# Peptides against a protein of PDB entry 4KTY, part 159

Target 1, 266 residues: chain A of PDB entry 4KTY
Amino acid sequence: YVLNDIGVIFYGEVNDIKTRSWSYGQFEDGILDTCLYVMDRAQMDLSGRGNPIKVSRVGSAMVNAKDDEGVLVGSWDNIYAYGVPPSAWTGSVDILLEYRSSENPVRYGQCWVFAGVFNTFLRCLGIPARIVTNYFSAHDNDANLQMDIFLEEDGNVNSKLTKDSVWNYHCWNEAWMTRPDLPVGFGGWQAVDSTPQENSDGMYRCGPASVQAIKHGHVCFQFDAPFVFAEVNSDLIYITAKKDGTHVVENVDATHIGKLIVTKQI

## One batch from the design tools (peptide; made by RFdiffusion4, then SolubleMPNN)

Design b2_p23_3_s4 (from b2_p23_3, 13 letters changed)
Fold by OpenDDE base, seed 4:
Structure b2_p23_3_s4 (fold): chain B 266 residues (1-266), chain A 23 residues (1-23)
Amino acid sequence: as target 1 above (266 residues)
Amino acid sequence: LVTTYTVPNKDVQSKVEITTSYS
């Protein structure tokens, strides 16, 4: 395989697919050193740095600033007062070099920025990686594998009853590796996500989750398979919250989440 | 139950707005 240092990231809407170029720059001066620095900041043992399972999991944690003063601070409020707007980034190099120089998290990123930087990190360390965009990507906040939409008795949505939400699109990474910790057949592409969405055993990280396992409904396999599964497969469950505290399912939409998953093949 | 899905800004990552009504 040939690792490209320039890629395309899909975004927009399912009916209006857009692309942006992203320079990964995994071969640029200082980038590998920065990736090693990231692992140093994570206090990752040298012995683990050759294990793509550990590396990708650490990377998913460290590319975001949460918990560990990792690389990128996420922001979704469209203010970006103390940094660079996510849309202004065109590649990973400036972000990583700034992180290495300042030794402080870089502001700001959204999913594609996280995915771009994470892709660089993985590729720098010899892990084949690609970016995946999922349109209408679920964020299951309570790990019940469904997207709950609560309604008042009058039919209006009550957004206070759940933290579940749907992204217009979400970008994460797939990394190629063997999974000796899983049953045979569940190696290959592993979903990993550095966008801080959910806490996974103490840190905002996600994966590696076997894509094959998820496709076959094996959400019990480490790591974070239920969350990734929910991102692409969640049913929208419309639930009326009655005044007496009872819940009644009014409707189920099984077709809306994960309408399209797009990736550029490496 | 009528449901409406609205994407507020497709150029950035944003939450889909879901609204419902009875008809």
Scores: peptide ipSAE 0.632, ipTM 0.950, DockQ to the pose 0.881
Fold by OpenDDE base, seed 1:
Structure b2_p23_3_s4 (fold): chain B 266 residues (1-266), chain A 23 residues (1-23)
Amino acid sequence: as target 1 above (266 residues)
Amino acid sequence: LVTTYTVPNKDVQSKVEITTSYS
């Protein structure tokens, strides 16, 4: 989880799982220097750089360009006129070296590109890390642990009122560390995510969230456990918003979020 | 209420299309 510089990332659909190769290249020339540069750009205190909790949280913020002119700009509208299409990348090295050279965010990435670069960052700094793919991954915009799908009175989805959404798949990272800031038993794998999705205490970042805590329904522990929990376990709530302002629950689907979570076991 | 979930593109990250109807 630290020494392997080539990996496989899962994508596609739950009934048609696909894989793509990704070169992490954490030992390539200039990559460690670039990771240190990223922490310098974040203005991270030297005392915190030895703490995997702080490092992974800073990394989750800095691998995306939002807030802080970090590494990658995301694009999901199929328009890549001012950069490289996300599918054209085959590894982290070219992205990180371009960022170091230009000192500007690199265009463009989607979840697996963010996860690939973040995996390089973590491994380069000695933090065991892996990429996780979640199929039918929920994006809960208000951390209420459910997907609120609003319907018109005629039964059609009201896209204006519906703010929550579901990714066909989403990739994020798990980083191995102790969590002395949490109760006993919640160390080990921690979910961290550099894809810009939601604001976490002032910045687009996510984690570290204890996988064990989430597995047992403990979402009160830092960081961002409610959001990560919702990605894998939220119900779809179909709500009719009536003209009189009342809401009626029409249906609940508990089967279409987090259908499969896949990671490469090495 | 009948719900339909459609994956628009398997090769890239994309939002699932959710459609509903009464029948």
Scores: peptide ipSAE 0.649, ipTM 0.954, DockQ to the pose 0.891
Fold by OpenDDE base, seed 5:
Structure b2_p23_3_s4 (fold): chain B 266 residues (1-266), chain A 23 residues (1-23)
Amino acid sequence: as target 1 above (266 residues)
Amino acid sequence: LVTTYTVPNKDVQSKVEITTSYS
């Protein structure tokens, strides 16, 4: 999880799982320096750079360009005129070196690109890390731990009222660390995510969230456990918004979110 | 309520299209 410099990232669909190779290149020339540069750009104190909790949280913020002119600009509109299409990247090295050279965010990334670069960042700094792919990954935008799908009275989805959404797949990272800030037993793998999805206490970042805590429903533990929990476990709630302002739950689908979570073992 | 989930593009990250109907 630290020494492997080549990996496989899962994508596609549950019924048609696909893989892409990704070169992390954490040992290539200039990569460590770039990771240090990233922390410098984040104005991270030296005292915090030895703490994997702080490092992973800062990394989750800085691998995306939002807020702080971090590494990658995300794009999901299939228009990549001013950069490289996300699917054209084959590894982290070119992205990180371009960022270091230009000192400007690199275009463009989607979840697996963010996860790939973030994985390099973590491994480069000695934090064991892996990429996780979640199929049918929920994006809860109002922190209520459910996917609210609002319907018109005729049964059609009201896209204007429906703010929550589901990714066909989403990639994020798990980083291995102790969590002395949490109760005993909630160390180990921590979910961290650099894809800019939601604001977390002022910045687009996510984690570290204890995987064990999430598995046992302890969403009160820092950081961003409710959001990560919702990504893998939220129900789809179909709600008819009546013209009189009342809401009626028409259906609950607990079978689609987080159908499959895949990560490479060693 | 009938729900349909459609993945528009498996090669990129995209939002699942959710459609519903009473028939």
Scores: peptide ipSAE 0.648, ipTM 0.953, DockQ to the pose 0.887
Fold by OpenDDE base, seed 3:
Structure b2_p23_3_s4 (fold): chain B 266 residues (1-266), chain A 23 residues (1-23)
Amino acid sequence: as target 1 above (266 residues)
Amino acid sequence: LVTTYTVPNKDVQSKVEITTSYS
């Protein structure tokens, strides 16, 4: 099948949706070889390289540099002193070729850069893939499917206790595959995410999580369904932590997370 | 409890600033 090597990635805010062009370049010289090199670096067995479940999971780990000297180093401090600012990238080709040449992680990426490179990786390997942008995307840090915002007794946010956070927007990928490891009906689009957010069974990786399962509230299915579910559907729970160690729920906001999810159809 | 959500920079991925106060 024919895949487009140029795409659009959504970002910005719900009330001010922005787009950026991204060149995936999956057909450019050296890109497929680099994707194979990535799987080599992951020490992925040849027999697994034809399995989109395994490939997408390995890809979600290897597109980020954590754990395994993968492709991209993330940075969110707005300094970017030792590399390229995330916003300066216009496509996957330069990143992947630099990685292949240097054999060292490339600096720097944020979610759309990770998603762009991961999209190239998936498409290179024959896996239909698209980028999804979620506005007000929750980052559940303790896997309880809610955003716990802890408050001081004076009503101010206790930043020390509050580990959960919300991205203004977050980009990840959906990959199309059958899921023989899941019940019938949970194949199709699978959420996969290479932005290093949480550890999943020993590595910073995420997915594949069945989009259909998530939509129907089935968070028990592999892989990382609770995390993906929380990204799009968690409530903000405002909790006062009392001096005696007790917690009191002050407010619940069930409207803010996952205000808009945008993707292009393939 | 009044909650305020602020997005300081829409051009990059950033954490939403959540501010709370009693009124």
Scores: peptide ipSAE 0.643, ipTM 0.952, DockQ to the pose 0.890

Design b2_p23_4_s1 (from b2_p23_4, 11 letters changed)
Fold by OpenDDE base, seed 2:
Structure b2_p23_4_s1 (fold): chain B 266 residues (1-266), chain A 23 residues (1-23)
Amino acid sequence: as target 1 above (266 residues)
Amino acid sequence: SYFLVEPPKDVEKSGPYPLELEA
């Protein structure tokens, strides 16, 4: 629940699950103030701050630095010369306090860092939250609910054409809330993700997407249900790009994506 | 057929999975 100060984040591979400790520090000095400051930077009105739907969506946007000079700058290129390597972080406190003091985005994060900070943000604001790790997580960047893997005629991946990607693992958050904006039964856990992956209605944010809706294939429900659904359930479509410009589907694999979804029990 | 190439077990960071043609 919201009272847990230290957590475990799963990562690694499906056949070699690894764990790291993460200190959320939601009760540490200055952390709540920083979370309020984050909402201030988002120019969130006071009326919305009591709505977990709005708060989680704003948090999803603001924990990443894109669009709004939010908390964390992501980096996946192993070049961290102007900040802290993502793996060096052990908790949210230092990140949030640095953000509050510097008023500039903190470098650097990857998915578990984003998820860790976002978890602190949610918990600070009284929203029950947990981190979820998805192994073989798909990143659909054209909203077609599939992973389009383009191949050269020799069978090698065409990296220029292949924009979709499958990640070894990805971490995001689930936040507990009612969803009066959705049909009955789709409250409870909502997927929210602060790792900047795709633009959602003008901002790099994701969710809240009803976990129940996703489980039942209701991708039409706000917010970003198609993207989250694709992360856990996309088919891999192998497409050969012929020299003449034609595309031929060579294979379809429905078994690779979302092999394991892990979260610590609350 | 194709398969995802297993990354090194000691890799901590997340990243795209490479794909290879299955022999």
Scores: peptide ipSAE 0.234, ipTM 0.765, DockQ to the pose 0.077
Fold by OpenDDE base, seed 5:
Structure b2_p23_4_s1 (fold): chain B 266 residues (1-266), chain A 23 residues (1-23)
Amino acid sequence: as target 1 above (266 residues)
Amino acid sequence: SYFLVEPPKDVEKSGPYPLELEA
């Protein structure tokens, strides 16, 4: 989880799982310097740099370009004219070195690119880390732990009212650390995510959220446990929005979200 | 029963997909 510099990232769909290789390159020339540079750009004080909780949280913010001119610009519109298509990247090294050289965000990434670069960042700084892929990943937009799907009276989805979304798949990271800020037993793997999805206390960042806490439904534990919980466990709530403004729950589907979570064993 | 239409298959692209109910 620290020494491996080549990995596999899962993608595709539940019924047709695909894999891509990714070169993390945490030991390549200039990569450690770049990781330190990233923390410098975040204006992270020296005392915090030895704390994996702070480092992983800062990393989740800085690997994406939002808010702080971090490493990667995300793009999901299939228009990549001003950079490199996300699928063209094969590893973290070129991205990180370009960022260090240009001192500007690198274009473009999607979730596996963010996860790949973030994995390099964590491993480079001595934090054991791995990439996980969640198929049918929910994005809870209003922090209610549900996927609210609003329906017209005719039964069609009301896209205007439906703010939550479902991703075909999503990749994020798990980082290994102790959590002295949490009750005993909630250390170990922590979910962290650098793909810009939701604002967390003023920045596009996510985690560290205790995987053990998520598994046991302890969403009150910092950081961003409700969001991560929702990504893997949200129920789909089908709601008919009546013309009179009333809402009627028509159905609940607890099987759609988080059908499969995959990570490579080391 | 309410079921969403599955996302397009054989897509490398990640991200949110259009939410539609099966007919």
Scores: peptide ipSAE 0.509, ipTM 0.913, DockQ to the pose 0.065
Fold by OpenDDE base, seed 4:
Structure b2_p23_4_s1 (fold): chain B 266 residues (1-266), chain A 23 residues (1-23)
Amino acid sequence: as target 1 above (266 residues)
Amino acid sequence: SYFLVEPPKDVEKSGPYPLELEA
């Protein structure tokens, strides 16, 4: 079990890995109560609260404010006038306590903030969890397991033809649990992500996705395995969009996405 | 062959970055 209340979150770039300290504070006063409150706000059945699969999935949804007035509002546009800049947070405690007291989403977070708060949530509820940083993380928006890069005939990138994107880095969580709903061998670490990226069956949530399943290319397993797989293993597909509307694949790069995945060793 | 330009080093924030081809 992971009982550390202080952690390190990796960020930066592959060639210049940086770290930030994060205080999870899962044992501090009011934090467990807040985690229970989060599940209450999610209207989670009591019977499901002992199931790490359900808990992690609910947590994935509730740590972000989308859909359900969850904990954190994300902001990536450098406009933080109505809250706290993501970089100003140093831990989960203040965020969770603010959420509990105000009963309104807390502003603002980015991936490491989401991951930090989510890590606290998981650990509070007895689920071993860690934060993972993926450098050159793909965001597959159309669920084709590819990172499409469209080029004009002149060779310039056309960003309007796809919503796929590459993140400089992205942080999410891995939670340790058994997966009786999956074939034997696909328990253990499960990828879960509270950063609002894609809609998963009606809500901005992600996981739990079996890390082992993903490693073996089993993207058909619940939950959101294709998305997580794409984050770490999407091929870059360079496509020339011709004036006649046809698409020509010019190049494929299978090495760019997920160049480095870093987590603190447990 | 096409190659993406690496994201700026001085960016602390996460998220998508503009895609540019390396010359």
Scores: peptide ipSAE 0.422, ipTM 0.853, DockQ to the pose 0.078
Fold by OpenDDE base, seed 3:
Structure b2_p23_4_s1 (fold): chain B 266 residues (1-266), chain A 23 residues (1-23)
Amino acid sequence: as target 1 above (266 residues)
Amino acid sequence: SYFLVEPPKDVEKSGPYPLELEA
């Protein structure tokens, strides 16, 4: 999980799983320096750099450009006029070296690009890390652990009220660490995500969230456990918004989200 | 009853899937 510099990222659909190769390049020239530079840009003190909890949380913030002029600008508009299309990247090295050279965010990334770069960052700093792909990944926007789909009285989706979304697939990272800040048994793999999705205490970042805690429904444990839990386990709630302001639940689907979670085991 | 329509299989793009419902 630390020494492998080439990996596989899963994407596609549950019934048609696809893979792409990704070069992490954590040992290539300039990459460690760039990772240190990223932490410098985050103004991370030296004492914190030895703490994988702090490092992974800072990394989740800094791999995306939001808030802090971090590494990657996300784009999902399928235009990509002012940079490189996300699908054109084949590894982390070019992205990180461009960031280090230009000292400006690199355009553009989507989830697997964020995850790839973040994986390099973690491995480069000696943190065991892997990429995880979640098919039918929910984005809970209002922190209620549900995917609320609001419908008009005619049955059409009310896009103005519907803030939550479902992704066809989403990639994030798991990092291995002890969690002395949590009860015994909740160390090990921690979910961390650098794709800018939701604000976490003032910044677009996510994790580390204990995978064991998530598996057992302990969403009260820091960091961002409710969001990660929702990504893999949200119920779809179809709600009709009436003209009088009342809400009527039309349907509940507890099986749609998180149909498959895939990671390469090494 | 409402159900979310399955996304197309041949999609490389990630991110929010357009919400489509099957009545």
Scores: peptide ipSAE 0.312, ipTM 0.816, DockQ to the pose 0.086

Design b2_p23_4_s2 (from b2_p23_4, 8 letters changed)
Fold by OpenDDE base, seed 3:
Structure b2_p23_4_s2 (fold): chain B 266 residues (1-266), chain A 23 residues (1-23)
Amino acid sequence: as target 1 above (266 residues)
Amino acid sequence: SYFLVKPPEDVEKSGPYPKEIAA
C-alpha cells in the first residue's frame, strides 16, 4: 500500500459499479518535495511530521483549498470554466506539480480527485494508504448521526429545511497506523477524508477515525468518528414539515446509507 | 459492509441525490 504508484478508484452507482485508473506517482520527480511543501504551508513542525496521526490530519486539511490555500478547489456545479474539469484528471502528479509551481490552489476536484491526491500524499510520506468508495454516502450537516430529509406536504423535498445530503458515491482514504491515543485494538486502518465536507475544530478536515471504532459504534473516539459513522450508517428520517410548523416523521430507513463500501485488494 | 472488489473501468462525477432518494 506504499509501493504501488498506479491504482483503481471505484465510483458510479451501487447497481452499476465503475472503476477508473489513477496514477499516484509518489516516486515521480518533485512529488516528495511537493508533499514536504504542503506540510510547510501547513506550518507543521518537524516533530509532528513523523507522526502519522498528525500527518494524516494535516493532509486531510491541506489537500483541499479551504481555510489554508491547500491543493485542490472543489466544484460540483458542472461549470469548470476557470480550470480543469474533475473528470479530466488521470493522476496526482500534474495536480501536485501545478500546486508546487503556482503556489495556488488547483481547480478543480471532486471526491475521487481529492482521494487520489491524498493517497499520493500519504504514500509519499510512507503511510500505507488506500482509497475506499462508499455508495449511498451520507453527509450529515448537523452532527446528529442521522439524515433528516424534510418533505413538503406534496412529498417533494424541502430544500430550505433539508441540510443533509446523500451522495450516490463518495471516495475517501484509509491510512494504516497505530493509535496510541486510543484504547488497544483501534489501530490499523483509519478513515481520513480531504474532500471538504464539514468543519472539524476550525477547519475542513476529517480523521483519522478508527475503522474498527466505527465498525463497533465507538463514535466518541477522535477524530471525527461521528461524521464518518454517519457517512456509512445513518438512518434516513423522512419528515413532513406541516404548514403549521409541526414536523411529522413519515418514514425511517435504516438500510439505505452505506449500502456498499469497496476498496481495491492490495 | 467492507468488500474487496476487482475493478471494471469507466468515469462519472459524484453528486448529492437527496431528492432522488427521498422523492
Scores: peptide ipSAE 0.022, ipTM 0.547, DockQ to the pose 0.043; fails the geometry check
Fold by OpenDDE base, seed 5:
Structure b2_p23_4_s2 (fold): chain B 266 residues (1-266), chain A 23 residues (1-23)
Amino acid sequence: as target 1 above (266 residues)
Amino acid sequence: SYFLVKPPEDVEKSGPYPKEIAA
């Protein structure tokens, strides 16, 4: 995982899986220096730079531009006049080198771009990492581990009340590390995500969340396990909002979210 | 009634999946 400099990222729809190549380029000139620069911009002390838990968490914050003038500006509005469309990127190197040169956030990224750059960052620093694609990925915005879909009495979605969302697909990273801060058995792959989705203790970051912990329902373990758990396991809760303010649960769908999680096998 | 998800026109684009309510 650390040595591979070219990868494949899965995207598209669960019924029409697509792949794209991505050049990580973790060994190319200037990339290591850029990764160090990223940690410098994060004001990460030297003592923390040897800890993959801290490094991956800082990376999840710094690969996105929010809060800290990090690497990538996200955009999903299909208007990319002031930068490069997310689909035009083919690898991490140009993005990272532009960031290092300009010292300003690079425009623009979406989840696979964030994941690609973050994968380079992790691998460059010697942390085994891979990209994971989740189809029908839930975005829980109120940390209740479910997708609350509010319906009008006529059955239409109440967009004002419905804050949670389901993404067609979402890409994030898994990083391999020991977790001495967790009980024995919860090391190994850790979910980390640099796509700015939710605030985690004051910053747009996510993880590391133990994949083993999530698989076994241990969402109380740091970091952001509830959010990652919700991305792959949330039930859709259909709630009718009555005109009198009464909420009635109409249906629960436990089959929609996280239908397929794909990663490249090496 | 239930939540219907329509495929996006551009499957490359990520984000909230287009949705409609089925009566």
Scores: peptide ipSAE 0.065, ipTM 0.631, DockQ to the pose 0.056; fails the geometry check
Fold by OpenDDE base, seed 4:
Structure b2_p23_4_s2 (fold): chain B 266 residues (1-266), chain A 23 residues (1-23)
Amino acid sequence: as target 1 above (266 residues)
Amino acid sequence: SYFLVKPPEDVEKSGPYPKEIAA
């Protein structure tokens, strides 16, 4: 029995939630082989391939092309002349098969594409996984667990003073696994993200971060818990940059980030 | 008080909000 799993990915805005179908195709011909190939390209030890912690972390790195010639090249500049626009993809199968055939990164993806392909990868390898969409998702670039918004004295935004940004929405994955490397109770759903956002110990990867740990503020737990925590819980800090070089906090908004986190139940 | 401006019309694309703030 082959299950053609078609999922739903949420996107858009919190006030106008959109959905798109995504064919994971984890049981389609060549897909498992491609997933194994991905791990081969990552030079992952055979012994580690049975460990969902290692597999998900490697997957988070390899689904994006950065660092390791992984599966997908991200593009957010609306220039897709050298590949397929992210919105044109309807599933993981074509992407993975192209990667396997060409042995080169596939162009192009955005968060839902990364999440879709990563979901296939995880499921192919027997790891229960789902896609999560976070509306008003913070991208904490400096790992300070806050989202800094700098203003000039005239009230205009100074985008040069920080690389922090708030995304309209962001999609990542949650993978189900035990976490023997963490204290008891922090297994279960783990946030993993293959969209290249931040460098994690030398590679663009993210997770697995214990969802339970994050919910309880345990951001010290591996992996990348501070980043994931910031995505869903950062305070917006509005800072006026004065001409004299001083910074003044004008406002703090603790409610804006992570207003809605949506996932389809498995 | 400052607020983040809504993203552009293309809600399909993911990405950062325009770095604009409305009072």
Scores: peptide ipSAE 0.083, ipTM 0.632, DockQ to the pose 0.058
Fold by OpenDDE base, seed 2:
Structure b2_p23_4_s2 (fold): chain B 266 residues (1-266), chain A 23 residues (1-23)
Amino acid sequence: as target 1 above (266 residues)
Amino acid sequence: SYFLVKPPEDVEKSGPYPKEIAA
């Protein structure tokens, strides 16, 4: 297979798709050493480093700084005074080399930065990988496979009650591997996500989740299939929180989430 | 009409995206 050094990441809105170039730099000096260092920081034993399932899962945890002082600190508050704005990054190399040099998390990233760095990590270690962009991506934080949007009586979102969210877009990765831990047919592309969204068995990580399993609704298959499924196929449940404390379902939208999923062909 | 959270200031950044629905 061919591993490209430069890729394209899709972002923006579904009706105004934008692209940015991203330099993965998996063959640049120091990058392989940094990827090995990342696995060292994760305290991976040598036996696990040859298993793409373990490597991708550890990578999904370690590319974000949560839990383990991993590579990138996420920020979505438009305050980047103590680092580099996410939009200023053009590739993975500077981020990874800074991490290796400083031995501290690098500031700051958002989903495409996480996905870019994670893609480098995977490719550097010989795992075929690509970035996927999902427009109108759901973030289910209570594992009920739906987006519960609580509204005030005036139609505004009740931010106190609404914990789930729909993102304009979200980027994650797909990694190619066999899945001997799953039934036959669920190998191939696996969704993995290093953007710190939800806790998965004690750590902010996601995947590998079989794309085939997600596509066919097999959310019981490890890892994090329910979360990935919800990202691409959640129903929006609009609930009005009445002043008397009652909740009324006002509407259900089964078409909004996952309106477009885009990836570059390998 | 019902509204989600406000759109991101910059379309480059990811964030909560509103959807208007009819009551």
Scores: peptide ipSAE 0.069, ipTM 0.633, DockQ to the pose 0.051; fails the geometry check

